# Designs tried in a protein design run: peptides against a protein of PDB entry 9GMZ. Part 6

Target 1, 343 residues: chain A of PDB entry 9GMZ
Amino acid sequence: TGFPLELLTRPATERLAYFENYTVAHPRLKEVYEILMRTIAEPAGASFIFVYGASGVGKTTLRLRVEQKLTELALPKLESDRARVPVVGIEAIAPESRYFNWKEYYTRALITLEEPLIDHKFDYGVRGISRDNFGKINVESKVVAPALRRALENALIHRHPDVFFVDEAQHFGKVASGYKLQDQLDCLKSLANMTGILHCLLGTYELLTFRNLSGQLSRRSVDIHFRRYCADSPEDVQAFKSVLLTFQQHLPLAETPNLVDHWEYFYERTLGCIGTLKDWLKRVLSDALDREATTITLKDLQKRALSVAQCQKMFKEIQEGERQLSETEADVQNLRSALGLGA

## One batch from the design tools (peptide; made by RFdiffusion4, then SolubleMPNN)

Design b1_p8_4_s1 (from b1_p8_4, 5 letters changed)
Fold by OpenDDE base, seed 2:
Structure b1_p8_4_s1 (fold): chain B 343 residues (1-343), chain A 8 residues (1-8)
Amino acid sequence: as target 1 above (343 residues)
Amino acid sequence: PPLPSSLR
């Protein structure tokens, strides 16, 4: 079924919001969603989940759908346990400086965990953390990073989320030395261990560097590869065409555009990344709605496409990440062979 | 748990 036809008489803002909120249930998203939900339900002593894949593959969409589902599943328990938060998610910001700002990270995590609508007040045991008249957390500038960490540890223990999400987690890796990266990972590991809260780090293939640097984290982590669709796989090409077909049916336009006939152009400018595809179509839809257009054309698509230079850069980053994974699989096979277990 | 309706 396509979009609700009543949207054609609705304001452009509502038509755009429909498409923004629409999620295509494509095979790779379903697979990763099922693995992630299962791992959160039964972590089996894991302290970390790593979700890695290309930029624009759909990791943020995955996170938001898992957050929604965990919230829905927790609703019956939240009636009896008013202190509980089912899930917490933050985005790691790229530091303006060469150093990750832990003070800002802990502050943002506390603010996100302690939404104004939480009736159950908690004493963080830290001076300079308060609630305003609207219930919003205020952190005074004098509060130091170790005190904020302790406040976050206490808040996480008290609120007991099923998982703590960190999106764009590759930004932890933007430190000039492998040693500083290890210290950051040890800090995250300490937070997970002290709170007993499962952490899920979502990011690019740069997260593989974290896996390689900490053999101790690897023993307590579950890895989830969110793959793009590959043009050399007939099954992946068919899945990508099916996504295009679904999107064309869910664009709230009077005339259904034929996106499927242009699948190679869509693939060229998205590299098989469905998030990149959705964001492209959002921009094109916004332009079409602003013009009160009945449909979208190839020219409208071309106007909002990523440049060839952008796609070439993104493709190099993807190839390097996919290569590192292939090497890791080869290393496992070599290790198995060396152990006499066979390939 | 079952997939959300948007993922079915």
Scores: peptide ipSAE 0.005, ipTM 0.425, DockQ to the pose 0.121
Fold by OpenDDE base, seed 4:
Structure b1_p8_4_s1 (fold): chain B 343 residues (1-343), chain A 8 residues (1-8)
Amino acid sequence: as target 1 above (343 residues)
Amino acid sequence: PPLPSSLR
């Protein structure tokens, strides 16, 4: 199964959009997807899900696929309950300032939750929040963060999403002091508790700091590690080659490029991260389409590859995250052994 | 074998 051959007669924009929207169902994505979907369906008193993994592993793709699936599953109920939003997903923004902008966060969350197309409009109980003639939320500059929080709490309760996603959630941690991070986690915990809405934080291994800072969150959180593919695992190498094979079949080019024969080079420049691989191939495909090329070459790949220095930096960050996880797992094993639970 | 289309 490859791309629709009709795409070869279509504009470059449609050919690129096809590849951009295409998702490879690879083993790690499937595993994490199944765990996440199950945890959302049966949270068992959890208030938080943490999904952590390398930058470019595919966390945003995971989120979007879960959002799509939750929406599809909710459609029959949404016909009768026009107030409900099945899922809400936002991306946390890196603060330009030393302080996390809670006002901006709450505003973005409200805007995302209260899409213009939602039929059932309600009052947030907060002055200075309105809708324009297109149903778009407008938040007046005078509205303070505590009022926006109350509006978001009311909106979350009323819309009752199955989960609230926060992508790039490591940006909460960029606040210069551990105390400010704790306060932020306590704010998120309070929001989850007040609304009864499950929160899923997706991010880099920097989210591990969140896991360690709050023993209270640890009791009410589910952890999901989205692993990269490792070259020391024959199974992971085979999975990575299978992803390359799938991508080469889904590049809308007249001649199918041989990506699989270059698997080591692809691994070297992606560190086993499928999102990084997809983004690289998108750039190369765009260049090929702009040149009306029939295929892509190794030279085309090399032109758009991450530099060795970039890969080395990314790899160091990954190794540190993987090390911290292994230490935490060892600490849990040591704790279990010390408790007499380690047979 | 192509990985199952269930994530499409």
Scores: peptide ipSAE 0.000, ipTM 0.413, DockQ to the pose 0.340
Fold by OpenDDE base, seed 3:
Structure b1_p8_4_s1 (fold): chain B 343 residues (1-343), chain A 8 residues (1-8)
Amino acid sequence: as target 1 above (343 residues)
Amino acid sequence: PPLPSSLR
């Protein structure tokens, strides 16, 4: 099973779009997807889900697949409840300043939640929030952050999504002091509590700093570690090779490249992160399609690879995050053992 | 079906 052969006669844009939209259902993605879907269905009083893992592990792919599935499951109910939005997902933006821009965050959240195509429109009760002639939300520059927050709270209550996703959520932590990080978490916690909407924060291992700062978040959060594949695990190596095999079958090229034979080079330049691998192959595919090439070569791969220096930096960041988690797991096991509880 | 190729 591979790409539809008809794609070989289609424009480069369609061939690239096929690969971009293609998702390899690899073991770690399936595991995290199942845990996340179950937790969204039965949050058991949780207000937050934290999904953390290496940059490029595939968190955005996970989010998009969950958003798609929640939308599909909600379709029968949306016919009767035209006010409902099944899921909302935003990406947190890295602040240009030392301070997270809450005004921009609330504006983006409102724009995303209040899509133009939604039939049921309501008044936000906030002067300077309107809809244009296309039904798109317009927020005037004069609207202050507290008013935007109230508008978002009202919108979340009325639209009642099953979950609110925030991708790249580590950007909430890019504030100059630990105290400001606590203030950001308290703000998010307040939003979740006031709306009754489950929030899922997806991000790097920098999200672990958020968990450690709030003893109250631990009681109302579910943690999901999205692990990379590790070269020291034979099972993980086999899973990574299987992903390479699947990708080589789904590259819409006339000649199937043998990616699996170069698995060590792919591992070296992706650190076992499938999102990084997909993005790399997407760039290489784009170059091949632009040249009307029948296949990709090792030279084509090398041209679009991350540098060794980039990989070394990323690997240090990953090792630090994995270390912090392993220490926490050991502490939990030690506590359980000391309590006479099994591991 | 696409032809198998090496990355060489």
Scores: peptide ipSAE 0.000, ipTM 0.372, DockQ to the pose 0.052
Fold by OpenDDE base, seed 1:
Structure b1_p8_4_s1 (fold): chain B 343 residues (1-343), chain A 8 residues (1-8)
Amino acid sequence: as target 1 above (343 residues)
Amino acid sequence: PPLPSSLR
């Protein structure tokens, strides 16, 4: 089933919004979604979930789908517990300095957790934290990071989300020294332990550095690898072609473009990352709608493709991440074999 | 938007 045909008579903005909001349920997304949902339901004493994968693999889409499902599952309980928030999600900001801005992190987390529409307001016990006339959190500049941490801890305990998502979590690692990175991880661990709230960190393969920095974090973490599609796997190629087929059916254009015939070019310029593919198609669709075009052509695709140089850079970063994971898996197998445990 | 039926 394709897009609703009535969209062809609708404004370009509505046609574009349809495609932007459309999500292909591809095999890797389903797999990671099921693992993540199961892990959130049964964390087995874990305080952290690490979801790592290539940039543009679809981690943000995964987060949004999990947030939607957790919200849906919580609705019956939210009728009785009006103080509860089912899920909270933020993006970590890259620090402008060599230091992570904990004050900004706590402020953004608190603002996101304390949505205006929540019925039960509470006092944070911190001077300079208030709500405006619309119920939005306001944090005065004089409020210090330790006070914001206490406010966030109290808010997390009171709102009791099933999970706290931090997207782009590799930005925690962008600090000048390994010691400061350890202190930051210990700070996050302390926050998770003090609140009893499961934290899910989503990011690039740079998150693997965090996995190994603390033997105590690794013992309390679940790892989820969100893999791209690989061209050397016939199953992955077929899945990628099926995604292209689905996207071509859901582009709200008068004539269905043949994307599948160009699958190799799409693979070359996305590296098997479905988020990168969607963003590319969104740009091309926007251009087509602006021209009132009936379809998209290879020339339209080429105009909005990532450059070969960009793809080569991204591919090197992916290969290094995949190598590190493969070595870790091999090291575990070697350790098991050396211990006389079967492979 | 609703979850795709295959993710529901």
Scores: peptide ipSAE 0.005, ipTM 0.418, DockQ to the pose 0.114

Design b1_p8_4_s2 (from b1_p8_4, 4 letters changed)
Fold by OpenDDE base, seed 4:
Structure b1_p8_4_s2 (fold): chain B 343 residues (1-343), chain A 8 residues (1-8)
Amino acid sequence: as target 1 above (343 residues)
Amino acid sequence: MPLESSLR
């Protein structure tokens, strides 16, 4: 069990691409994947799914694997329904300005829904949206955000994806002074209600602010916590070591590096976040391949590690998010006690 | 099906 040995004779670009495309099926990823897939299949009247967890826990990897699986499951039906898109996924961009750029969001969503491979041309009913000769969507500068919203609503209804993914969704919370985060939530709620499309928002613990702001969203939302591995849990430590063992077997190098013996150092610099670990190993692998190195050393790891100051900042953000969740669990217990349901 | 990366 490991990388294909033929990769050792292949170009550095192919060796790196192998590792980039490789995904460790670790316990937390499997659990969240199964919950998410089940919730998408049976939303039970939910309009939103919130997937929250630490930065670098692997939310983007989760999204991409779910998108792939939903696409694979839809293939037999797509032959008969050429208008359908099985899944759509976008990343919310951090606004350069104080305001979330809804025009950019709607434009990117429309472009993603209208990949050139869709033979079925759809009229969005909006002037200034066209397709070029390559089938690419062009949005004229004169098209205003409300018109783009209507175009997206029509496109989502027509393409009928099983889910609409928004990665880095905490960026919706970056509203200017005087704008209510509630208005952003009401926009998203309205889009989900008007289209009948399930929205999945993936992001940091800052997404908890969205959950708490709207009792109406809460009633139509499923929450999924993508937890990091914790060093105080023997089971989590064992899972983290198992991930390191798997990664060392899948680094396309002539000599298998011993990552597992350095598990504490890997934990210190990743905070138990597997995405952060993978990204670190990708950088180190790239450096090793550039040097035509046979293996990875501790010195190579240290060169690409996050600084202690970066880790301390990230850890404070994680602790605050985990604290907010623990308070919410206590609030549920208090509510149950107040309702006479017992602890 | 396990989330094993089937190498295409």
Scores: peptide ipSAE 0.007, ipTM 0.479, DockQ to the pose 0.199
Fold by OpenDDE base, seed 1:
Structure b1_p8_4_s2 (fold): chain B 343 residues (1-343), chain A 8 residues (1-8)
Amino acid sequence: as target 1 above (343 residues)
Amino acid sequence: MPLESSLR
């Protein structure tokens, strides 16, 4: 089924919002979604989930869909437990300095955790943390990082989310020294252990460097690789074409554009990353709606495409990440062979 | 298989 035809008579803002909110349930997204949902339900003593993959593969879409589903599943329990928050999700910010800003991290986490209008005022036990008249948290500038950590620990224990999401988690690794990176890992591990809350870190392949630094985190972590579609796989090409067909049907335009016939061009400029594809189509749709166009053309696509140089850079970053994972898989096989366990 | 199911 395509978009609701009624959208053709609606304002451009509603037509764009429809496409923006639309998510194609593509095979890799479904697979990773099911693994992630299962792991959240049954963490088996894991304190961390690492979800890594190419930039623009759809990690943020995955997070939002899991957050939505966890919220829906929690609704019956939230009627009885008014203190509970089903899920909390933040984005890690790239440090402006060689040091990760823990104060900002704890502040953002605390604000996000307490955004739900929960009738029960929680005492954070920290001076300079208050709620405004709208129930939003206000953190005074004088509050120090250790105090914010205690407030967040108490809030996480009290609100008891099923998972704490951190998007763009590779930003934890953007520190000048390996020693300080270990301290950051130990800090995150301590937060998860003290609260009993499962943490899910989503990021690029740069997250692997962070994951590999702590042999203790690896013992308490589940890894989920969110793969792109590969042009050397007939199955992946067919899945990518099916995504194009679905997007084609869900562009709220009077004339359905033929995206599938241009699949190679879409693949060239997205590297098989569905998030990159969606963002490209959103830009093109916005331009078409601004012109009151009945359809989108190849020229419209070309105007909003990533440059070849951008794609080449992104592809090198993907290849390095995929290589690092393949080496890790080979290392596991070599270790098994060396242990006499066979392949 | 048509990827018909919108995860809305």
Scores: peptide ipSAE 0.007, ipTM 0.498, DockQ to the pose 0.594
Fold by OpenDDE base, seed 2:
Structure b1_p8_4_s2 (fold): chain B 343 residues (1-343), chain A 8 residues (1-8)
Amino acid sequence: as target 1 above (343 residues)
Amino acid sequence: MPLESSLR
């Protein structure tokens, strides 16, 4: 099954949009998706889910697919409870300053939680928060972070989402000199406890610092490692080749490019990260469509590839994250063995 | 063979 052949007669914008919206359901994505969906359905007293993995592994794709599925599952209940929002998802912003901007975080969370289509006007009880004529939330610049927090707490309680997603959550780790990362975690923990809403933090291996800092958060958190494909695993190599074959079939070009025969080059420049692969192919497809090309060449791939220096930097960051996880798993096993809890 | 030859 490939792309719809009718796309070959469509504008370049529609052909590109098809590929942008296409998602390969690869083994690691399916595995993490099932774990995440199950954990959201049955948190078992967890207040947090941490989803960590390499940059470009596909965490945002995972989030969007879970948000879509939770929305679909909630539709029958939303007809009876018009105040409910099934899921809310935001992206944490990299602060321009050396500290995380909580005021902006709370503002974005409120704006995202309050969809215009919700007939029920919620009064936030905070002066300077209003809805416009289109139902969009407007937050006046004079509203302070503690007031925005109270408004968000009230909104989360009233809307009662099954989960609150925060993508790029490693940005909470950006603390000013003299502030502790622990204070940021305590703030998030307090928000989750006050609202009773499950929080899912998605991010890079920098989120492992959050895991290590709070023995109390660890008791109320579920950890999900979104692994890349590894070239030393025959199964992972086969899965990666299968992803290349699927993308090859879903590039809306007149001639199907042979991506699979170049799997080593694709692996070298993506480190086994499917999001990085998709973004690369998207750039190459855009260039091919702009030239009205019938296919993609190696020269087209090389033009849009990450540099070797970029890949080496990314690989060092991955290796450090994978090392920290392996040490933590070994430490847990050693602790269990030392406690006389069998393997 | 260098990767160049097969995407011809």
Scores: peptide ipSAE 0.000, ipTM 0.390, DockQ to the pose 0.036
Fold by OpenDDE base, seed 3:
Structure b1_p8_4_s2 (fold): chain B 343 residues (1-343), chain A 8 residues (1-8)
Amino acid sequence: as target 1 above (343 residues)
Amino acid sequence: MPLESSLR
């Protein structure tokens, strides 16, 4: 099984788009996908889902696949309820300033929630929010953050998505003080509580700081750890090699490159993160297509690899996140043992 | 240590 051979006669843009849209259904992605889908279907009073893991582990791919599936499942209901949006997903942007821009966040959320394909117009009850002739939401500069929040709350209640996704959610935490981080979390909690909409925050291990700040979050949150593949696990190494085998079969090139023979080099430069691997291969594929090359060489890979220094930095960040989780798991086991509960 | 040996 591989790419459609017809792609070899197609433009470079279509060949690249095929690979970009291709998702390897690797074990960790399947596991997290199943947990996330089940939790969205049956939140059991949870207001938040936290999905955390290494940068480039594939959290955005997970989100997009869940969004697609929720949309597909909602199609029969959307015919009868034209006001409903099945899912909404945004990316949190790193603030240019020391403060998270809530006005921008609410504006982006409203724009995404109210995409022009929705025939049902909603009145936000807020002066300075309008739709243009193309149905695109326009927010006047005079609209203040509290008014945008109310508009978003009303829109979320009216559209009633099954989940609200926030990707790169660690950016809520980039405020210079721990107190401001709590304030950001309390704002998000309030939005989830006021709307009754389940929020899923996807991010790096920096999201663990959010977990530690509020013992009340633990009662209304579900935690999902999206693990990388570890080289010390024979099963994880085999899964990683299987991903490389799948990618080499799905690179739309005339000659199939042997990626599997270089698995150690791929592991060294991706840290077992499949998103990082995919992004690397995408860059290399783009270069190969631009040159009308028949295959990818080791030199082509080396040209687009992360530097050793970048990998060392990323690995330290991963190890710190994995350590914090392992300590938490040990503390839970110790507590259970002390309570006379089996581990 | 080589990065490879630190990842294993």
Scores: peptide ipSAE 0.000, ipTM 0.509, DockQ to the pose 0.029

